# Peptides against a protein of PDB entry 4JHK, part 99

Target 1, 212 residues: chain A of PDB entry 4JHK
Amino acid sequence: EDYKIQSFDLETQKLLKTALKDPGSVDLEKVSSVIVDQSLKDQVFSREAGRICYTIVQAEAKQTNGSVFRRNLLNRLQQEFKAREETRKRSTQEWVCLVSFICNIFDYLKVNNMPMVALVHPVYDCLFRLAQSDALKNEEEVDCLVLQLHRIGDQLEKMNVQLMDELFNLLRDGFLLQEDLSSMGRLLLLEILEFRAGGWKLSDTAQKYYYS

## One batch from the design tools (peptide; made by RFdiffusion4, then SolubleMPNN)

Design b2_p16_3_s2 (from b2_p16_3, 5 letters changed)
Fold by OpenDDE base, seed 5:
Structure b2_p16_3_s2 (fold): chain B 212 residues (1-212), chain A 16 residues (1-16)
Amino acid sequence: as target 1 above (212 residues)
Amino acid sequence: SELDKLIEEDIENFLK
């Protein structure tokens, strides 16, 4: 398996590679901290982080029947989630990284091939926050919102259709009524409205139209 | 599976 960890220094890369193959030989708390810290700085990495986390969880379970890594990971996630408003005030970039991270953890850490039920409401809470008027005016937050809905929207809807309906009511109102949206933000809202209406699918032609 | 059981336990801790 190939993992994209080139953004780390060589020592940290070695640590992560060892964790993937022999988790019992490294400090798994440190490993989890490194992954979370980088995910909060780099939204692109957060996607890879989810895959890495799942692999480490599997490796530790097979090696020692333990779950030290997952416990540390989820504890850190909970801490960051609780402080999400302060994070947003401090840095929009860190805030969207946090949302991306929690969504990717939701996407990759599954039980019996099903999403963690406990993460459903936290994910929706983040998406609802991005759907508020003060967030919709920021293109970076709209980008994040739309990206996550493309990735996990269909899964979230299966978990709770009522919350998804409420979320999209806000997005529709934002698209139709909010005046201080960026041009691209408005376009992205329209696209995601059409995406869900089409059963969480876009044709290749539509994809090219919105993202080329 | 054993992994699923461990995840369930961790979920309970996460919600606390």
Scores: peptide ipSAE 0.026, ipTM 0.642, DockQ to the pose 0.097
Fold by OpenDDE base, seed 1:
Structure b2_p16_3_s2 (fold): chain B 212 residues (1-212), chain A 16 residues (1-16)
Amino acid sequence: as target 1 above (212 residues)
Amino acid sequence: SELDKLIEEDIENFLK
C-alpha cells in the first residue's frame, strides 16, 4: 500500500515509513505528534492520516503487542479537542481540519472492527458545533459538516440514533429558518437531509444534481 | 461543560 506523505520533508518521510514497517525502532510519540500537526494544517491529509494511524497501530500490536502510538495519538487528540473553541476562534481552517481529523480517526481506528465508543460523543460534539447558527453561515464549516456526515454518518447513527436525530433537527431548522445561509450551504443541507432519509445513500440522479 | 468532562473521562478510561 502507498501512503501520501509527500508533503513531509525527507527525514520525516523516513520516520513515517519506518513507523509503518518497524514501529518499535522509532519514537512513536514523535510520530503521533507529526501526524496530528500535519492533519491540523491539511484537511485532505487528515483522511490519509487515519489510514496511516490504523496501520501503525496494527503494526505495533503485531510487533510488540504495544499501544504506545495509539495512547500518544489519543492523548494529543484529547488535548486538541479540549481546545476546540479556541481553535475555532483563531482559525476556521484549523478548526475544520481538527473536526476532519477526529472523524477520520473514528472511521479508521477501529477496535475489533468496531468504532471506538470513546470517540462517539467527541465526534457528535464537533458536528453539533458545526450545526449551530454561527457556524452554518460559514460555508467552510458547512462543507466540513456535510463531508463528515457523508463519510461516517451511518456509523454514528448506529452508535447513537438519538443524537443523530437531534443533530438533524438542527440541520432541518437551519435549512428552513436561517436566512444568512449561502445558496450552496442551503443546497448542501438539503442534500444531506435527503441523504440520511434515503438510508445514507443517494441515487445517481441526486448525486449528479448536488455534486455535478 | 459537563458533556466535555464526560467525554474526557471516556477517553481516559479507554486509554487505561
Scores: peptide ipSAE 0.028, ipTM 0.662, DockQ to the pose 0.186
Fold by OpenDDE base, seed 4:
Structure b2_p16_3_s2 (fold): chain B 212 residues (1-212), chain A 16 residues (1-16)
Amino acid sequence: as target 1 above (212 residues)
Amino acid sequence: SELDKLIEEDIENFLK
């Protein structure tokens, strides 16, 4: 399998490759830390991090019936989540990378073929934060919000439809009432509103309209 | 916040 780990130095790449194939031979705590650190810096990697993490979890389970990697990963995730407001203040880029990473973990790191229930509220909390007025005025945050909803919105709704309704009420109000939205931001909000209304699907025509 | 505490508890419970 091809994993996008080009952003790491060669030594770290070797570490990750070994973790993917032979997790018992590496320090899985270190591996988890490296993945989280890079996910906070690289949006492209944060998108792929979930898949990598899932593979490592599966490899460790098969090899040693262990869960060291997953435990360390989730512990670090919890720490970063708790510090999310400070992260946002420090760097919008790191903040959206964090959200992307959390959403990607939710998407890929499943237990018994189901999303981890423990991640449902953290994911919603991140999305609700992006739906606040001070975030909606920032195109980078709107991009992140809309992207995540495109990726996992349907899954997340199945976990808690009430929260999804509340979230989209905020998005609707933002679209209609907030004055300092960029033109692109407003367009993206409209698109995602229509996306959910259409059962988390868009027609080819609609897709061309919003992304042409 | 209270919500953050609940989230923390959920994660901890999952890891047990």
Scores: peptide ipSAE 0.026, ipTM 0.656, DockQ to the pose 0.187
Fold by OpenDDE base, seed 2:
Structure b2_p16_3_s2 (fold): chain B 212 residues (1-212), chain A 16 residues (1-16)
Amino acid sequence: as target 1 above (212 residues)
Amino acid sequence: SELDKLIEEDIENFLK
């Protein structure tokens, strides 16, 4: 199985590849740190990171029945999550990367092939933060919000439809009432509103309209 | 699976 880790130097790539194949032979704390650090810098990587994380978790469990990687990963995520407001103030880019990574962990780390219940509220917390007026005015945050909802919105709704309704009420209000949205931001909000209304699917016509 | 349970437990700790 191929993983997109080209953004790392060769030494780190080797480390990650070894972690995927033989996790017991590497420092899994270091591996988790590297993955989180890169995920906070590269939103594109964050999705792949979720898949990588799941694979490493599975590999370690099978090899040693251990959970060192998962423990370190989640501990780091907890720290970053707790500091999310500070991160947002410091760097919008890092903030949206953090959200993206948490959402992708939700997407890939399944329990019995289902999303982890415990991650539902943390994910919603991130999305609700992105749905606040001070965030909606930032196109980068809107991009992140809409992207995550496209990826995991249907899963999140199945976990808690009430929270999803509340979230989309905010998005609707933002779309209708907020004056300092960018044109693209407003377009994206409209698209995601319609996306959910259509059962989390885009028609060919809608796809062409919004992403031509 | 047992692994899934362990993961869930770790996530629960994440929320604390």
Scores: peptide ipSAE 0.028, ipTM 0.679, DockQ to the pose 0.120

Design b2_p16_3_s3 (from b2_p16_3 with E5K A12K L13K E15L)
Fold by OpenDDE base, seed 2:
Structure b2_p16_3_s3 (fold): chain B 212 residues (1-212), chain A 16 residues (1-16)
Amino acid sequence: as target 1 above (212 residues)
Amino acid sequence: SELDKLIEEDIKKFLE
């Protein structure tokens, strides 16, 4: 498998590649920290990071029956999650990267092809935060919110439809009532409202309308 | 599976 790790220096790339193939031979705590750190800087990488993380988890389990990587990864995620408001205040970019990463971990770190139940509420908490009025006015946060819902909304709804209903009530209200949304932000909210209403699928016409 | 058990343990820790 090919993993998109070009953003790292060669030494770190080697570390990651080794972790993927021979996790017992590397410092998996360091590996986890590197992945999280980069994911907090690069939202695009966060998607790949989820896949990488899952692969490392599988590799370590098979090789040593260990869970060092997962423990460190989840511990770091917990720390970052707890500090999410501080992160948001410091850097919107880092905040949306954090949300993206948590969502991607939710998407990829599955057990028997099922999402981690423990991540459901943290993910929703992040999305609810993005759905608040002070966040909806920021297009970068709206972009993140809508992107995550496109990626994992259907899965999240299956885990807790009540929370999803509540979330989309906020999005509906934002779309209808909030005055300081950007034009694109409002468009994205409308799209995601329709996306869910359509069973988490985009029609060809909708795709053309919103993304062409 | 054993992997599931390991993940479950990590999940519990995450919720702490």
Scores: peptide ipSAE 0.026, ipTM 0.636, DockQ to the pose 0.098
Fold by OpenDDE base, seed 1:
Structure b2_p16_3_s3 (fold): chain B 212 residues (1-212), chain A 16 residues (1-16)
Amino acid sequence: as target 1 above (212 residues)
Amino acid sequence: SELDKLIEEDIKKFLE
């Protein structure tokens, strides 16, 4: 497998490559910190980070039967989640990166092929925050919200349909009632409403209409 | 699996 880690310096790239192949030979706390830090800076990388984390978890389990990486990763994730409101106030970019990262970890780190139950409410909390009026007026936050729902919405609904119904009530109200939405924001909300209504699927034609 | 058990243990710690 090829991992997109070219955004790191050469020393860090070497560290990550070693962690992927020989996790017992590196400081896995440092590795987890590096991954989280970069994920908070680059939303595109945050998606890759989920895959990297999964691979490291598998490698450490097979090599040393250890869980040092997962423990450190989850601890850092919890810290960032708890500070999410402060992060949002400081930087919208870091905030949407955090949401993306949490959602990607939810998507990749599964137990018996099931989503991590412990992350269900934290993920919904993030999505509900993005669905508030003060967030819906920001295209960057709307983009993040819709992107995550496209990626993991079907999984989240299976975990808690009541919360998903409540979330989409907010999105519907935002689409219909909120006046300071951008044209693109409103279009994206309509698309995601239709996406769920269609069983978390859209035709290729519809997808092209909303995203091209 | 053994990996799943390890993850479950970490999840427990995450909830603390």
Scores: peptide ipSAE 0.026, ipTM 0.636, DockQ to the pose 0.097
Fold by OpenDDE base, seed 3:
Structure b2_p16_3_s3 (fold): chain B 212 residues (1-212), chain A 16 residues (1-16)
Amino acid sequence: as target 1 above (212 residues)
Amino acid sequence: SELDKLIEEDIKKFLE
């Protein structure tokens, strides 16, 4: 299967490809660092990062029964998560990339086809941050919030419906009460409210209305 | 599985 790693230079692409098929032959700490760094800079890659990471984890486990990559990945992820407010202040783009990355790790880095419980609260924390008034007024953050909820909202709800209810209370309030939302932001909030209300599905009619 | 145990250990570290 192909991975979207075109944002890397050719040498780094080769490194990643080698890590995917022969993880024992590369520095997996370096690989994890490269993946996290790029995930903070490239939205397209951050979406793919979860799948790539899962593949490397499985490959290393199979080849050496090791977990060096996963350990380094999670350690770095924890560091970035803890510094998320500083990241947001420094760069909205990096912040939304971080959220996207964490969400995709949640989506793909599963154990026995189940989400990592440890990532549930961190993911919700990120989404709650995006649901605050100061974030909802930023279209880039709203885009990220809505995108992640489309991707993993149903899974997150299964893990903790109470948190999801609280999150959507904030989104509803933002949609109804916040005055400085952009037109697109307001539209996206309405769409995601309807999306969840419809069982995390969107009708063809609604799809055309919101995204055509 | 053994992999699950390894992951659990990493998860514990992540939560610290």
Scores: peptide ipSAE 0.026, ipTM 0.634, DockQ to the pose 0.099
Fold by OpenDDE base, seed 5:
Structure b2_p16_3_s3 (fold): chain B 212 residues (1-212), chain A 16 residues (1-16)
Amino acid sequence: as target 1 above (212 residues)
Amino acid sequence: SELDKLIEEDIKKFLE
C-alpha cells in the first residue's frame, strides 16, 4: 500500500514506514505521538492518519498479538479531548484539526468491522460543541462540522439516533434563527440538513450545486 | 481472545 507521508522529514518517514511493516522494531509510543502531533496541525493529514493507524494496529496484532500502539494512541487522544476547550480558545485551526482527527480515528480504527463504542460520545461531544451558536458563527468550524457529518454521520446515527436528532435540532435552529452566520455557513447547514433527510446521500446534481 | 481482552483494556483506559 502507498501512504502519503511526504510532509514529514526523511527520518520520520523511515520511522513510519518501518512501523507499518515491522512495528516491533520501533518505538510505538513515539510513532503515535508523531502521528497525533501532525494531525493536530494538518487536517488533511488526519484523514490519512486514520488509515495509517489502522494499518499499524493490524500489523502489531499479527506480529506480536499486541496493542501497544493503539493504547498509546488512545491515551494521547483522551488527553487532547479533555483539553479541547483550551485548544479551541488558543486556535480554531487546531481545534478543528482535533475534531477531524477524532472523527477519522472513529471512522478507520474499527474492531471487528464495527466502530469503537467508546468513541461515540466523545465524537458527539465535539460535534455538539461545533453546533453551539458561538461556533456556528465561525465558517471554519461549520466547515469542519459539515465535513465530519458527511464522512461519519450515518455511522454515528446507527450508534445513537437520539443524539443525532438532538444535534440536528441545533443545526436547524442555527440555520433558521441565528443571524450572524456567514453566507457559506448558512448554505452548508442547509446542505447537511438535506443530506441527512435524504438518507445520508446527495445526488450528483445537488453535489455540484453546493460544492462547485 | 487475547486481542479482544487487550482492546477492552484500552477502551477502559480511554474512558477514565
Scores: peptide ipSAE 0.026, ipTM 0.637, DockQ to the pose 0.098

Design b2_p16_3_s4 (from b2_p16_3 with E9K A12E L13E E16K)
Fold by OpenDDE base, seed 3:
Structure b2_p16_3_s4 (fold): chain B 212 residues (1-212), chain A 16 residues (1-16)
Amino acid sequence: as target 1 above (212 residues)
Amino acid sequence: SELDELIEKDIEEFEK
């Protein structure tokens, strides 16, 4: 499988590749920190980081039956989540990268083919924050919101349909009532409303766009 | 925090 790690320097790429093959030979705390740091800077990597993380988790489990990487990853993720409002104020780009990353971790870092329950509320909290009026007026935040809902909306709904209903009530109100939405933002909200109404089913073209 | 507790719980379950 091709891991999209081109945004890293060659030395760091080597570190990540080593972690994927022989996690016991590297500092897994350092690896987790590097992944989180880069995920906050590069949205392309951020949305693929979950796959990399899952592979490292599986490799460590197979090699030593350990969970050092996962523990460090989740601890760092928690720290970033706690500081999310500060991050948003400092950099919209870093904020949407953080949301993308946590959603991607939710999507890929499964245990026994089930999502981590602990991540459900944090993910919803991020999406609800993106659904507030002050965020909906920012096209970059709307892009992030809609993209994540395309990727993991069906899974999140299965975990808590009530929260999803509340979220989409906000999105509907934003679409209908908020005056300072961009034209593209409004179109994106309409699309995601229709997407859920259609049972979260993607066309072949949309599938390739959102999941590749 | 509540999140800390939830994350720790999931980690513990994973390690079992």
Scores: peptide ipSAE 0.027, ipTM 0.647, DockQ to the pose 0.680; fails the geometry check
Fold by OpenDDE base, seed 1:
Structure b2_p16_3_s4 (fold): chain B 212 residues (1-212), chain A 16 residues (1-16)
Amino acid sequence: as target 1 above (212 residues)
Amino acid sequence: SELDELIEKDIEEFEK
């Protein structure tokens, strides 16, 4: 398998490649830090980060029956989550990267092919924050919100339908009532409302309308 | 199964 790690310097690439193949031979705390740091800078990478993390977790478990990487990863994730409001105030870009990262970890790190229950509320907390009026007026945050719901919305709903209903009530109200949405933001909200209404699927007609 | 057990242990730590 190929992993998209070209954005790192050669030394870091070597570190990551070694972690993927022989995790016992590298500093897994450093590896986790590198992955989290880059995920907070690059939302696209955060998706790949989930896959990388999953592979390292499996490799370490198989090789040494250890969990050093996961422990460090989750500890760092918890720290970033707790500081999410400060992050949002400091940088919208870092904030949406954080949301993307936590959603991707939720998506990739499954237990018995099921999402981690412990991450359900943290993920919803992030999405609810993106659904507030002060966030919906920012197209970057709307983009993030809609992207995550496309990726993991069906899984989240299975974990807690009530929270999903509450979330989409906010999105509906935003679409209908909020005046300072961008045209694209309003289109994205409408699309995601239809997406859920269609069982987290888009019809061919809708897909052509929004993404052609 | 061993991996799942390790993950659950780490989840407990995360929830603290």
Scores: peptide ipSAE 0.026, ipTM 0.688, DockQ to the pose 0.096
Fold by OpenDDE base, seed 4:
Structure b2_p16_3_s4 (fold): chain B 212 residues (1-212), chain A 16 residues (1-16)
Amino acid sequence: as target 1 above (212 residues)
Amino acid sequence: SELDELIEKDIEEFEK
């Protein structure tokens, strides 16, 4: 399988490949750190990181019945989440990468085939932050918000419909009332409002766009 | 923290 790890140096690629197949033979704390660090720099990777993490978690569970990787991953995730406002101030790119990463972890790391309850509120908190006026005027943040809602909105709603309603109230208000939205930002907000109203279903064209 | 407790709970459920 292709895990899209070409952005790493050769040594790190070997480390990751080994972790995917033989997790007991590598430092899984280091592996988790490498994945998180790269996810904060590359949004494309942050989208794929969840799949990689899931595979490593499953491999470790099967091989050693361990959970070292997942524990370290979630601990690091919590640290980054707590520092999210500082991250946003420092770098919009790192901030949207963080949000993308958290959402991707939510999407792929499941317990008994269900999303981790511990991640529901952190994900919503990130999306609510993106829905604030100071973020909605930034097209990069709007892109991130809309992209994540396309990918995991239906799952999030199943976990807490009240929070989803509140979130979309903010998005509707932003669409209607905020004056400094970009033209593209306004179009994206309208599209996501319609997307939810339509039951979170994508057309073939939209499917290719958001999951290519 | 509340998040720590929830994470630990989920980990325990995963290991069952």
Scores: peptide ipSAE 0.026, ipTM 0.634, DockQ to the pose 0.879
Fold by OpenDDE base, seed 2:
Structure b2_p16_3_s4 (fold): chain B 212 residues (1-212), chain A 16 residues (1-16)
Amino acid sequence: as target 1 above (212 residues)
Amino acid sequence: SELDELIEKDIEEFEK
């Protein structure tokens, strides 16, 4: 398997590769920390991070029937989630990376092909935050919101349709009523509204954009 | 917090 870990130094790359193959031989707390740290800096990596995390979880389960990595990962996610407002205030980029990472973990870190129920509300909370007026005026946040909904919206809706309805009420209101949206932001909101209305089905072009 | 409880329950469930 090809994992995109070129952003790390060689030592860290080796650590990650070892974790993927022989998780019992490395400090999985450190591994989780490294992955989270990088995911908070690189939104592109956050997608890859989900896949990496899933692989490590499976490898550890198979090797030792352990869950050290997952525990550490989720604990770190919880910490970052709790501090999300501070993160947003400090850096929009870090904030959207955090949201992206949490969403990607939700997407990839499944057990028996089922999403972790524990992540449903945290994910929605992040998306609801992005759907607030002060966030919708920021194109970077809108980009993140729409991207995540494209990726995991259908899964989230299956977990809680009521929250999804509430979320999209906010998006609709933002689209219709908020005056300080960027042109692109408004277009993105319209697109995602129609996307859900169409049953969360990606066009060929959209599929390439969001998943390639 | 609710989040703490949910995470713990989920982790426990998957560790069994």
Scores: peptide ipSAE 0.025, ipTM 0.651, DockQ to the pose 0.606

Design b2_p16_4_s1 (from b2_p16_4, 9 letters changed)
Fold by OpenDDE base, seed 1:
Structure b2_p16_4_s1 (fold): chain B 212 residues (1-212), chain A 16 residues (1-16)
Amino acid sequence: as target 1 above (212 residues)
Amino acid sequence: DEELLEKLFEEDSNAV
């Protein structure tokens, strides 16, 4: 597979490529740190980061039956999650990158073809934070919220339908009651409400209406 | 709540 790592310098690219092929020959703590750092700066990279992480996990498991990389990755993720409010205050961009990264790790880093149960609550916590009134007024945060729900909403619901119901109650209230939403923000909330109601599917007509 | 998450992270980190 081709991995999009052109944003890194040549030395780091070499490190990542080696980790993908021969994880036992590199410092996997350093590799995890590099991936997380870049994911916190570039939301687009977060999707690729998920794929890269999954590949490294599989490679290490196959090579040594080890889990050093996953352990380091999750430890760093935990640290960033715990500091999420400080991150949000410092930079909305970094905050939405963090949420995107956590969601993409949830999506890609499967164990026995199942989502990591440990990530379910952290993901919901992030989405609930984005669903608060102070976040819903920021279009960048609404974009992030809706994007993640499009990507992993169906999986999350399967893990905990009660939390999903509670989350969408907040989104409904935001759509109906919050006055300082942008026009686009309100439109996106309506779309995601409709998206879930339709079984997490979007018709071509709806796609054009909400995103064209 | 945060404490519970920490425990979950630790448990999952050692699962494989």
Scores: peptide ipSAE 0.024, ipTM 0.666, DockQ to the pose 0.629
Fold by OpenDDE base, seed 5:
Structure b2_p16_4_s1 (fold): chain B 212 residues (1-212), chain A 16 residues (1-16)
Amino acid sequence: as target 1 above (212 residues)
Amino acid sequence: DEELLEKLFEEDSNAV
């Protein structure tokens, strides 16, 4: 398979390619660090990173029945999650990259084709943070929130429908009551409310309205 | 070890 790693230097590309095919021959802690670092800087890469991570996990399991890579990855995620408020204070861009990465790991890093239960509450915590008034006024945070809900909302709801109901109550209130939303922010909130109401899918009419 | 790490992650999330 082809992976989008052209943004890395040649040495790092070689490292990643080797990890994908022969994980036992490389430092998997270093590999995980490289992937996380890049994902925290580039939100677009975070989705590809999820796929890469899953492939490495599977390759290591097949080769040695080991889980060194996954442990290192999750350890780093835990560290970043703990510091999420400080990250948000420092840089909105880094914060939304962090949220995106956590959500993409939830989406791709499945065990026996099931989501990792340990990631459910961390994901919800991030989304709830994005749903607070101080975050909803920032279009970049709203973009992130809506994007993640489009990608994993249906899966996340299956894990805990009560939390999803609470989250969308906040989004509804934000849409209706918050005065300092941007025009685009308000539009995105309306769209995601309709998206869930429609069973986590857009009608052809709605798709044309919002994205044409 | 990995299971413990996952539990710690969940605990930290629940504490927030």
Scores: peptide ipSAE 0.024, ipTM 0.644, DockQ to the pose 0.105; fails the geometry check
Fold by OpenDDE base, seed 4:
Structure b2_p16_4_s1 (fold): chain B 212 residues (1-212), chain A 16 residues (1-16)
Amino acid sequence: as target 1 above (212 residues)
Amino acid sequence: DEELLEKLFEEDSNAV
């Protein structure tokens, strides 16, 4: 399998590959730290990190019935989430990577094939933050918001439809009322509004209109 | 409630 770990140096790639196959032979705390650190720097990786993490979790569970990796991962995630406003102030890029990572973990890291309930509110909190006026004016944040909703919106809605309704009320209001949106930002908001209205699906025509 | 979220994180992290 290709886990898209090309952004790491060769030594780290080897570490990750070993963790995926033989987690008991590596320092899983280090592995978790490496994954989180890279996810905060590279959105391409952060959006795929959940799959990698889940694989490691499964491998460790099968090999040792352990959960060291997951515990370390979630602890780090909690720390980063708590510091999310500071991260946003420091770097928009790191902020959107953080959001992407949290959303991807929600998407892939299941417990007994169920989403981690603890991640639902953190994910919504991130998305609500991206839906605020000061964030909507930043195209990078809008891109992130729309991307996550495309990826996990349907799953999130199943977890809490009321929060999703509230979120999309903000997006609608942003689309209609906010004056300092970029043209692309406004277009993306419209698209995501239509995406949800269509049952989290896009018609071929709409897909071509917005993204071709 | 961030405190609640922290507890939830801990709870889920311990769930095997």
Scores: peptide ipSAE 0.025, ipTM 0.662, DockQ to the pose 0.652; fails the geometry check
Fold by OpenDDE base, seed 2:
Structure b2_p16_4_s1 (fold): chain B 212 residues (1-212), chain A 16 residues (1-16)
Amino acid sequence: as target 1 above (212 residues)
Amino acid sequence: DEELLEKLFEEDSNAV
């Protein structure tokens, strides 16, 4: 298996590779920390990070029936989630990276092939925050919101359709009523509204229309 | 609600 970890220094790459193959031989707390730290800096990595995390979790479970990595990972995520408003105030980039990472963990870190229930509300909380007026005016936050909904919206809806309805009510209102949306932001909101209405699918024609 | 979320995180972190 190939994992995109070239953004790390060589020593850290070795650490991660070892964690993937022999998690019992490394400090899994350190591994979790380095993954989270990098995910907070690089939104692209956050996607891969989800897959990496899942692999490490599975490897540790098989090797020792342990859950040290997952525990440390979730603990760190909890800390970052708790501080999310301060993160947002400090750096929009770090904030959207955090959201992206949490969403990707939700997407990849399955338990018995099902999403972790404990992550449902935190994910929705993040998405609801992105759906507030003060966030919708920021293109970077809108991009993040729409991207996550494209990736995990269908799964989230299955977990709680009521929250999804409420979220999309906010998005609809933003699309229709908010005055300081950018043209692209408004377009993205419309697209995601149609995306859900279409059963979380886009035709090739629609894809070209919105993203050409 | 934050307290509840914290508890949920802890619970899932220890789940099989």
Scores: peptide ipSAE 0.026, ipTM 0.667, DockQ to the pose 0.636; fails the geometry check

